# Peptides against a protein of PDB entry 5ONS: the designs that were tried, part 14

Target 1, 181 residues: chain A of PDB entry 5ONS
Amino acid sequence: MFKKFDEKENVSNCIQLKTSVIKGIKNQLIEQFPGIEPWLNQIMPKKDPVKIVRCHEHIEILTVNGELLFFRQREGPFYPTLRLLHKYPFILPHQQVDKGAIKFVLSGANIMCPGLTSPGAKLYPAAVDTIVAIMAEGKQHALCVGVMKMSAEDIEKVNKGIGIENIHYLNDGLWHMKTYK

## One batch from the design tools (peptide; made by RFdiffusion4, then SolubleMPNN)

Design b1_p9_8_s4 (from b1_p9_8 with P1S S4A)
Fold by OpenDDE base, seed 3:
Structure b1_p9_8_s4 (fold): chain B 181 residues (1-181), chain A 9 residues (1-9)
Amino acid sequence: as target 1 above (181 residues)
Amino acid sequence: SPPAFPPPP
């Protein structure tokens, strides 16, 4: 989603949200990520303005105090940014790829099933369409935010095809945007 | 199209 993304070229505008809209978004986030509820007031303090950065290709980035928190495309599901995920690693279920997969994930590659069943990888139970944090063997911080294209069970059984779609990865255009006020 | 890991056979 952000391989060719550049703040200067791909951001259209930024809007400050009304209180009612913020409440709606918070409810959506809790629905998507129930475990975030106890932390949401810390992530999005009531006193702080919330903004949406509108980008090309129908991408929207939710920000508080310039910090990029979540993004979505075409009003689909919200994804946490890697920067937020690094602060709150528990907001997504994890999957782990082996050491050899790192360079490919960091180039935006989707993860095929064999990359999730190999030695050094760890595949945890997850349903299809689940947004997941992609971890790497020997690394502490998530490399990527992805989406399960198959269930963990099917990945193990079929072991062929795209297991996880790469949505946002370390050092992509969104990562390099850093902040926006 | 996006890259894949590992590459398809």
Scores: peptide ipSAE 0.160, ipTM 0.768, DockQ to the pose 0.025
Fold by OpenDDE base, seed 1:
Structure b1_p9_8_s4 (fold): chain B 181 residues (1-181), chain A 9 residues (1-9)
Amino acid sequence: as target 1 above (181 residues)
Amino acid sequence: SPPAFPPPP
């Protein structure tokens, strides 16, 4: 989603959200990520303005005090940014790729099933379409936010095709955006 | 198309 993303070229505008809209978004976030509820007041303090950075390709980035928290496309589900995920790694269920996969994930590669069943990888239960954090063998922080294109069960059984779609990865355009006020 | 890991043979 952000392989060719550049803040200077791909950001259209920024809008500050009204209280009612913020409340709705918070409820959506809790629905998507129940574990975030106790932390939401810390992540999105009531005193801080919430903004949406509107980008090309119908991408929207939710920000609080300039910090990029979540993004979505075409009003679909919210994805946490890697920066938020690094602070709150429990927001997403995890999947782990082996050391050899790191280079490819960081180039925006989708993760094929064999990359999730290999030695050094760890495949955890997850349904198709689940948003997941991609961890790497020997690394503390998530490398990528992805979407399960197959269930964990099917990945293991079929072991062929795209297992996880790479949505946002370290050093992509969104990562380099860092902040936006 | 995006790259894939592992790359096809």
Scores: peptide ipSAE 0.162, ipTM 0.773, DockQ to the pose 0.026
Fold by OpenDDE base, seed 2:
Structure b1_p9_8_s4 (fold): chain B 181 residues (1-181), chain A 9 residues (1-9)
Amino acid sequence: as target 1 above (181 residues)
Amino acid sequence: SPPAFPPPP
């Protein structure tokens, strides 16, 4: 989603949200990520304005105090940014790729099933369409936010095709945006 | 198409 993304070229505008809209978004976030509820007041303090950075290709980035927290496309599901995920690694279920996969993930590559069943990888139960954090063997921080294109069960059984779609990865255009005030 | 890992044979 952000392989060729550049803040200067791809950001259209920034809008400060009304209280009612913020409440709606918070509810959506809790529905998507139930584990985030106890932390939401820290992530999105009531005293702080919430903004949406509108980008090309119908991408919206939710920000608080300049921090990029979540993003979505075409008003679909929210994805946490890697920067938020690094602070709160538990908000997504994890999948792990082996050391050899790192360079490919960091180039925006989708993860094929064999890359999730190989030695050094760890595949955890997850349904299709689940948003997941992609961890790597020997690394502390998530490399990527992805979406399960197959269930974990099917990845193991079929072991062919795209297992996880790469949505956002370290050093992509969103990562380099850092902050937006 | 986007890149993939591992690359298709």
Scores: peptide ipSAE 0.149, ipTM 0.762, DockQ to the pose 0.025
Fold by OpenDDE base, seed 4:
Structure b1_p9_8_s4 (fold): chain B 181 residues (1-181), chain A 9 residues (1-9)
Amino acid sequence: as target 1 above (181 residues)
Amino acid sequence: SPPAFPPPP
């Protein structure tokens, strides 16, 4: 989603959200990520304005105090940014790729099923369409935010095709955006 | 097509 993303070229505008809209978004976030509920007040303090940075290709980035927290495309599900995920790694279920996959993930590659069933990878139960944190063998911080294109069960069983779509990865355009006020 | 790992045969 952000392989060719550049803040200067791909950001259109920024809007500040009304209180009612913020409440709605918070509820959506809790629905998507139940484990975030106890932390949401510190992630999105009530006193702080919430903004949406509107980007090309219908990408929206939710920000508080310039911090990029979540993003979505075409009003689909919210994804946490890697920067947020690094602070709160538990908000997504994890999947692990082996050390050999790192360079490919960091180039924006989707993760094919064999990359999730190989030695050094760890595939945990997850339904299709689940947003997941892609961890790497020997690394503490998530390399990527992805979406299960197949269930974990099907990945292991079929072991062909795209298992996880790479949505946001370290050093992509969103990562380099860092902050936006 | 997007990049993939491992690449398709």
Scores: peptide ipSAE 0.145, ipTM 0.753, DockQ to the pose 0.025

## One batch from the design tools (peptide; made by RFdiffusion4, then SolubleMPNN)

Design b1_p10_1_s1 (from b1_p10_1, 6 letters changed)
Fold by OpenDDE base, seed 4:
Structure b1_p10_1_s1 (fold): chain B 181 residues (1-181), chain A 10 residues (1-10)
Amino acid sequence: as target 1 above (181 residues)
Amino acid sequence: SLAEELAKLA
C-alpha cells in the first residue's frame, strides 16, 4: 500500500473530525481490536483533536497530535501503523517469519507460506482476512502489518503461495512520514 | 530506537 507512497506527492488534505465521527471511529476500533479498549483513552485522549490525513488511492490516516495511529483504504478495515503497534504490540495477533524472509518483507513483498512454516518461523491460528503483525526471528519489533490471505491451517497444509499480504512494512512511505501536523 | 536501526539496515 505504501511502497511508492510519498507524503509530498500522495497526501491530498487533512481534516479535523467532529466529536460524533470520532466516537464512531473509536467504536469501530474496539470492534476490530477488542484488546485496545483499555488503552484507547491514552491513545486517543478526549481532549486531543483527531484528524484524518486523506491520501491518494482512497487512503486515510487517523492522527492524534500529529501521531499516525491507524490507516484504512476505501473505508475498509483499520490497520494500526507500525509506530503505534510498536507501543502496543498486542493490538494485533502475531505471525513470525523466519530470518531469511526478513529482507523480502522489508522490500514490500508478500509473505510466502514457506517463510511461515520453516524453522525460525512461528505460525499461530488465524482466519483468512485477519490483520496480523509480522514478527521476525531474532527481532523484537514488528516488521510489517499484513492480512492473512490463507488461514493458518491452510498455510500449514498447502505451504505454497502467498500466505500473508504485505500492507505496511518498516521503512516504507508511511513509516517515513513519522508525524503529520 | 531499535526499530529505526532495523529500518536503516534494511
Scores: peptide ipSAE 0.042, ipTM 0.740, DockQ to the pose 0.040
Fold by OpenDDE base, seed 1:
Structure b1_p10_1_s1 (fold): chain B 181 residues (1-181), chain A 10 residues (1-10)
Amino acid sequence: as target 1 above (181 residues)
Amino acid sequence: SLAEELAKLA
């Protein structure tokens, strides 16, 4: 989603959300990520305005005090940014790629099944379309936010093809935004 | 941050 993304070229505008819209978004976030509910007040304090950075390709980024929190495309599901995920690693279920897959993930490549089944990888139960945090062998911080394209069961069984779609990764265009006010 | 350092190293 952000492989060729550039803040200067791909951001259209930024709007401040009304309180009613914010409440709706919070409810959506809780629905998607039930475990986030106790933390939502500190992630999105009531006193702080919430903004949406509108980007090309129907991408929207939720921000509070300049921090990029979540993003979505075409009003689909919300994804946490890696920066938020690093603060709250539990927001997403995890999958771990092996050491050899790291360089490919960081180039924006989708994650192939062998990178999730090989020694050094850790594959946890997850259904298709689950948004997941991609961890890496020997690394503490998530390298990528992805979407399961196969169930964990099928990844192990078939062990061929795209297991997880790479949505947002370290050092991509979104990562380089850092903050936006 | 560690994450940023990691990003630069890869």
Scores: peptide ipSAE 0.048, ipTM 0.739, DockQ to the pose 0.039
Fold by OpenDDE base, seed 5:
Structure b1_p10_1_s1 (fold): chain B 181 residues (1-181), chain A 10 residues (1-10)
Amino acid sequence: as target 1 above (181 residues)
Amino acid sequence: SLAEELAKLA
């Protein structure tokens, strides 16, 4: 989603949200990520304005105090930014790729099934379309936010093709947007 | 952080 993304070229505008809209978004976030509920007041304090950075290709980035928290495309599901995920690693279920897959993930490549079934990888139960944090063998921080294109069960038994779609990865265009006020 | 280091090395 952000492989060729550039803040200067791909941001259209920024709007500040009304209180009622913020409440609706918070409810959506809790619905998507139930585990975030106890932390949401810390992540999005009531006293702080919430903004949406509107980008090309119908991408929207949710921000608080300039911090990029979540993003979505075409009003689809919200994804946490890696920067938020690094602070709250439990927001997403995890999958772990092997050491050899790291360079490919960091180039924006989708995660192929063998990279999730090989020694050094750890594949955890997850349904299709689940948004997941991509961890890596020997690394503490998530390298990527992805979406399961196959269930964990199918990844194991089919073991070919795209297991997880790469949505947002370290050093992509979104990562380089450190803040936006 | 490790994340920042990884990003710089990417």
Scores: peptide ipSAE 0.050, ipTM 0.747, DockQ to the pose 0.041
Fold by OpenDDE base, seed 3:
Structure b1_p10_1_s1 (fold): chain B 181 residues (1-181), chain A 10 residues (1-10)
Amino acid sequence: as target 1 above (181 residues)
Amino acid sequence: SLAEELAKLA
């Protein structure tokens, strides 16, 4: 989603949200990520304005105090940014790729099944379409936010093709955006 | 930060 993304060229505008809209978004986030509820007032304090950075290709980035928190495309599901996920790693279920897959993930490549079933990888139960944090063998912080294109069960069974779609990865255009006020 | 250091791997 952000392989060719540049803040200067791909941001269209930034709007400050009304209170009613913020409440709606908070409810959506709790629905998607039930475990975030106790932390949401810390992540999005009531006293702080919430903004949406509107980008090309119908991408929207939710920000508070300049911090990039969540993003979505075409009003689909919200994804946490890696920067938020590094602070709150429990927001998403995890999958772990082997060392050999790291370079490919960091180039924006989708994650193939063998990278999730090989020695050094760890594959946990997850349904298709689940948004997941991609961990790497020997690394503490997530390298990527992805979407299961196959269930964990099918990844183990079939072990061919794209297991997880790469949505957002370390050092992509969104990562380099850092902050936006 | 560790996160920033990991980004250098790309």
Scores: peptide ipSAE 0.043, ipTM 0.739, DockQ to the pose 0.041

Design b1_p10_1_s2 (from b1_p10_1, 6 letters changed)
Fold by OpenDDE base, seed 5:
Structure b1_p10_1_s2 (fold): chain B 181 residues (1-181), chain A 10 residues (1-10)
Amino acid sequence: as target 1 above (181 residues)
Amino acid sequence: SEAERLAELA
């Protein structure tokens, strides 16, 4: 989603949200990520304005105090930014790729099934379309936010093709967009 | 990698 993203080229405008809209978004976030609920007041304090950075290709980025928190496309599901996920790693269920897959993930490549079934990888139960944090063998922080294109069960059985779609990865265009006020 | 270093600083 952000492989060729540039803040100066791809941001259209920024709007400040009304209180009612913020409440709706918070409820949606809790629905998507139940584990976020106890932390949401810390992540999005009531006293702080919430903004949406509107980008090309119908991408929207939710920000508080310039910090990029979540993003979505075409009013689809919200994804946490890696910067937020690094602070709150429990927001998403995890999958772990082997050491050899790291370079490919960081180039924006989708995660192929063998990278999730090989020694050094850890594949946890997850349904298709689940948004997941991609961890890596021997690494502390998530490398990528992805979406399960196959269930964990099917990844193990089929072990061929794209297991997880790479949505947002370290050092992509969104990562380089550190803040936006 | 640079990305990994950045991740550790986050």
Scores: peptide ipSAE 0.071, ipTM 0.761, DockQ to the pose 0.052
Fold by OpenDDE base, seed 3:
Structure b1_p10_1_s2 (fold): chain B 181 residues (1-181), chain A 10 residues (1-10)
Amino acid sequence: as target 1 above (181 residues)
Amino acid sequence: SEAERLAELA
């Protein structure tokens, strides 16, 4: 989603949200990520304005105090940014790729099934379409936010093709934004 | 941080 993304070229505008809209978004986030509810008030304090950075390709980035928190495309589901996920790693279920897959993930490549079933990888139960954090063997911080293209069960059985779609990865265009005020 | 170091690999 952000492989060719550049803040200077791909950001259209930034809008400060009204209170009612913010409340609606918070409810959506809790619905998507039930475990975030106890933390949402410190992630999005009531006293702090919430902004949407509107980008090309119908991408929207939710920000508070300049911190990039979540993003979505075409009003679809929200994804946490890696920067938020690094602070709250439990927001997403995890999958772990082997050491050899790291360089490919960091190039924006989708995660192939063998990278999730090989020694050094750890595959946890997850349904298709689940948004997941991609961890790496021997590393503490998530490398990527992805979407299961197959269930964990099918990844093990088929063990061929794209297991997880790479949506947002370290050093992509979104990562390089860092903040937006 | 580890995250920044990892990002530099790309």
Scores: peptide ipSAE 0.146, ipTM 0.812, DockQ to the pose 0.040
Fold by OpenDDE base, seed 2:
Structure b1_p10_1_s2 (fold): chain B 181 residues (1-181), chain A 10 residues (1-10)
Amino acid sequence: as target 1 above (181 residues)
Amino acid sequence: SEAERLAELA
């Protein structure tokens, strides 16, 4: 989603949300990520304005105090940014790729099944279309946010093709934004 | 951080 993304070229505008809209978004986030509920007032304090950075290709980035929190495309599901996920790693279920897959993930490549079934990888139960944090062997921080293209069960059985779609990865265009006020 | 180091290698 952000492989060719550049803040200077792909950001259209930034809007501050009304209280009612913020409330709706918070409810959506809790629905998507139930475990975030106890933390949401810390992540999005009531006293702080919430903004949406509108980008090309119907991408929207939710921000508070300049911090990039979540993003979505075409009003689809919200994804946490890696920067938020690093602070709250429990927001997403995890999958772990082997060491050899790291360089490919960081190039924006989708995660192939063998990288999830090989020694050093850890594959946890997950349904297709689940948004997941991609961890890596020997690393503590998520490398990317992805979407299961196959169930974990099918990844193990078929073990060929794209297991997880790479949505947002370290050092992509979104990562480089860092903050936006 | 580890994340920043990883990002620099990408």
Scores: peptide ipSAE 0.085, ipTM 0.775, DockQ to the pose 0.040
Fold by OpenDDE base, seed 1:
Structure b1_p10_1_s2 (fold): chain B 181 residues (1-181), chain A 10 residues (1-10)
Amino acid sequence: as target 1 above (181 residues)
Amino acid sequence: SEAERLAELA
């Protein structure tokens, strides 16, 4: 989603959200990520304005005080940014790729099944379309936010092809954006 | 990589 993303060229505008819209978004986030509820008030304090950075390709980035929190495309599901995920790693269920897959993930490549089934990887139960945090062998922080393109069960059984789609990864355009006020 | 280092320091 952000492989060729550049803040200067791909951001269209920024809007400040009304209270009612913010409430709706918070409810959506809780529905999508039930575990975030106790933390949402510190992630999105009531006193702080919430903004949406509108980008090309129907991408929207939710921000508070310049911090990039979540993003979505075409009003689909919300994804946490890696920066938020590093602070709250439990927001997403995890999958772990092996050491050899790291360089490919960081180039924006989708995650192939062998990288999730090989020694050093850890594959946890997850259904298709689940948004997941991609961890890596020997690393503490998530390298990528992805979407399961196969169930964990099928990844183990088929063990070829794209297991997880790479949505947002370290050093992509969103990562480089860092903040936006 | 630099990105990996940044992640580990976060």
Scores: peptide ipSAE 0.066, ipTM 0.755, DockQ to the pose 0.053

Design b1_p10_1_s3 (from b1_p10_1, 6 letters changed)
Fold by OpenDDE base, seed 4:
Formats: C-alpha cells, sequence, structure tokens
Structure b1_p10_1_s3 (fold): chain B 181 residues (1-181), chain A 10 residues (1-10)
C-alpha cells in the first residue's frame, strides 16, 4: 500500500473530524481490536482533535496530535500504523517470519508460506483476512502489518504461495511520514 | 529504537 507512497506526492488534504464521527470511529476500532478499548482514551484523548489525512488511492490516515495512528483504504478495515503498533503490540495478533524472510518483508514483498512454516517462524491460528502484526525471528518490534491471504491452517497445509499480504512495513512511505500536523 | 535502526538499515 505504501511501497511507492510519498507524503509530498500522495497526500491530498487533511480534515478535522466532528465529535460524532470520532465516536463512530472509536466504536469501529473497538470492534476491530477489542483489546484496545482500555487504551483508547490515551491513544485518542478526548481533548485532542482527530484528523484524517486523505491520500491518493483512497487511503485515509487517522491522526491525533500529529501522530499517525490508523489507516484504511476505501473505507475498509482500519490498520494500525507500525508506530502505534510498536507502542501497543497487542493490538494485532502476531505472526512471525523466519530470519531469512526479513529482507523480503522490508522490501515490501508479500510473505510466502514457507517463511511462516520454517524453523524460526511462528504461525498462530488466524482466519483469512485477519490483520496481523508480522514479527521476525530475533526481533522485538513488528516489521510489517499484513493481511492473512490464507488461514493459518491453509498456510500449514498448502505451504505454497502468498500467505500474508504486506500492507505496511518498516521504512515504507507511511513510516517515513513519521508525523503529520 | 530498534525499529528505527532496522528501518535505517532496510
Amino acid sequence: as target 1 above (181 residues)
Amino acid sequence: SLAEKLAELA
């Protein structure tokens, strides 16, 4: 999603949200990520404006105090940014790729099944379309936010092809935005 | 942070 993303070229505008819209978004976030509920007040303090940075390709980035928190495309599900995920690692279920897959993930490549089933990887139960944090063998911070293209079960059984789609990864265009006020 | 270091090395 952000492999060729550049803030200067791909951001269209930024809007401040109405309180009613913010409430709706918070409810959506809690529905998507139930574990975030106790933390949502500090992630999105009531006193702070919530903004959406509108980008090309129907991408929207939710921001508070300049921090990029979540993003979505075409009003689909919200994804946490890696920066938020690093603060709240539990927001997403995890999958771990082996050490050899790291360089590919960091190049924006989708995660192939063998990288999730090999020694050093850890594959946890997850349904298709689940948004997941991609961890890496020997690393403490998520390298990528992805979407299961197969269930964990199918990844194990088929063990061929794209297991997880790479949506957002360290050092991509979204990562480089860092903040937006 | 480690994440920043990894990003810079990517």
Scores: peptide ipSAE 0.048, ipTM 0.748, DockQ to the pose 0.041
Fold by OpenDDE base, seed 1:
Structure b1_p10_1_s3 (fold): chain B 181 residues (1-181), chain A 10 residues (1-10)
Amino acid sequence: as target 1 above (181 residues)
Amino acid sequence: SLAEKLAELA
């Protein structure tokens, strides 16, 4: 989603959300990520305005105090930014790729099944379409936010093809935004 | 941070 993303070229505008819209978004976030509910008040304090950075390709990024929190495309599901995920690693279920897959993930490549089944990888139960945090062997911080294209069960069984779609990864265009006000 | 360092490697 952000492989060729550039803040200067791909951001259209930024709007401040009304309170009613914010409430709706918070409810959506809780629905998607039930475990986030106790933390939502500190992630999105009531006193702080919430903004949406509107980007090309129908991408929207939720921000609070300039921090990029979540993003979505075409009003689909919300994804946490890696920066938020690094603060709250539990927001997403995890999958771990082996060391050899790291360089490919960081180039924006989708994650192939062998990178999730090989020694050094850790594959946890997850259904298709689950948004997941991609961890790496020997690393503490998530490298990528992805979407399961196969269930964990099928990844182990078939062990061929794209297991997880790479949505947002370290050093991509979104990562380089850092903050936006 | 480690994340930033890792990003530099990409």
Scores: peptide ipSAE 0.043, ipTM 0.747, DockQ to the pose 0.040
Fold by OpenDDE base, seed 5:
Structure b1_p10_1_s3 (fold): chain B 181 residues (1-181), chain A 10 residues (1-10)
Amino acid sequence: as target 1 above (181 residues)
Amino acid sequence: SLAEKLAELA
């Protein structure tokens, strides 16, 4: 989603949200990520304005105090930014790729099934379309936010093709957006 | 990597 993304070229405008809209978004976030509920007031304090940065290709980035928290496309599901995920690693279920897959993930490549079934990888139960954090063998921080294109069960038994779609990865265009006020 | 270093500082 952000492989060729550039803040200067791909941001259209920024709007500040009304209180009622913020409440609706918070409810959506809790529905998607139930584990975030106890932390949401810390992540999005009631006293702080919430903004949406509107980008090309119908991408929207949710921000608080300039911090990029979540993003979505075409009003689909919200994804946490890697920067937020690094602070709250439990927001997403995890999958772990082997050491050899790291360079490919960081180039924006989708995660192929063998990278999730090989020694050094750890594949955890997850349904199709689940948004997941991609961890890596020997690394502490998530490398990528992805979406399961196959269930964990199918990844194991089929073991070919795209297991997880790469949505946002370290050092992509979104990562380079440190803040937006 | 550069990305890893940045992640450690984040």
Scores: peptide ipSAE 0.042, ipTM 0.745, DockQ to the pose 0.052
Fold by OpenDDE base, seed 3:
Structure b1_p10_1_s3 (fold): chain B 181 residues (1-181), chain A 10 residues (1-10)
Amino acid sequence: as target 1 above (181 residues)
Amino acid sequence: SLAEKLAELA
């Protein structure tokens, strides 16, 4: 989603949200990520304005005090940014790729099944379409936010083709945006 | 830091 993304070229505008819209978004986030509820007032304090950075290709980035928190495309599901996920790693269920897959993920490649079933990888139960944090063998922080294109069960059984779609990865265009006020 | 995270993974 952000392989060719540049803040100067791909941001269209930034709007400050009304209170009613913010409440709706908070409810959506709790629905998607039930475990975030106790932390949401810390992540999005009531006293702080919430903004949406509107980008090309129908991408929207939710920000508070300049911090990039969540993003979505075409009003689909919200994804946490890696920067938020590094602060709150429990927001998403995890999958772990082996060391050999790291360089490919960091180039924006989708994650193939063997990278999730090989020694060094760890594959946990997850349904298709689940948004997941991609961990790397021997590393502490997530390197990617992805979407299961196959269930964990099918990844193990078929072990061929795209297991997880790469949505946002470390050092992509969104990562380099850092802050936006 | 940003540099540390990148150095860890890249």
Scores: peptide ipSAE 0.046, ipTM 0.757, DockQ to the pose 0.042

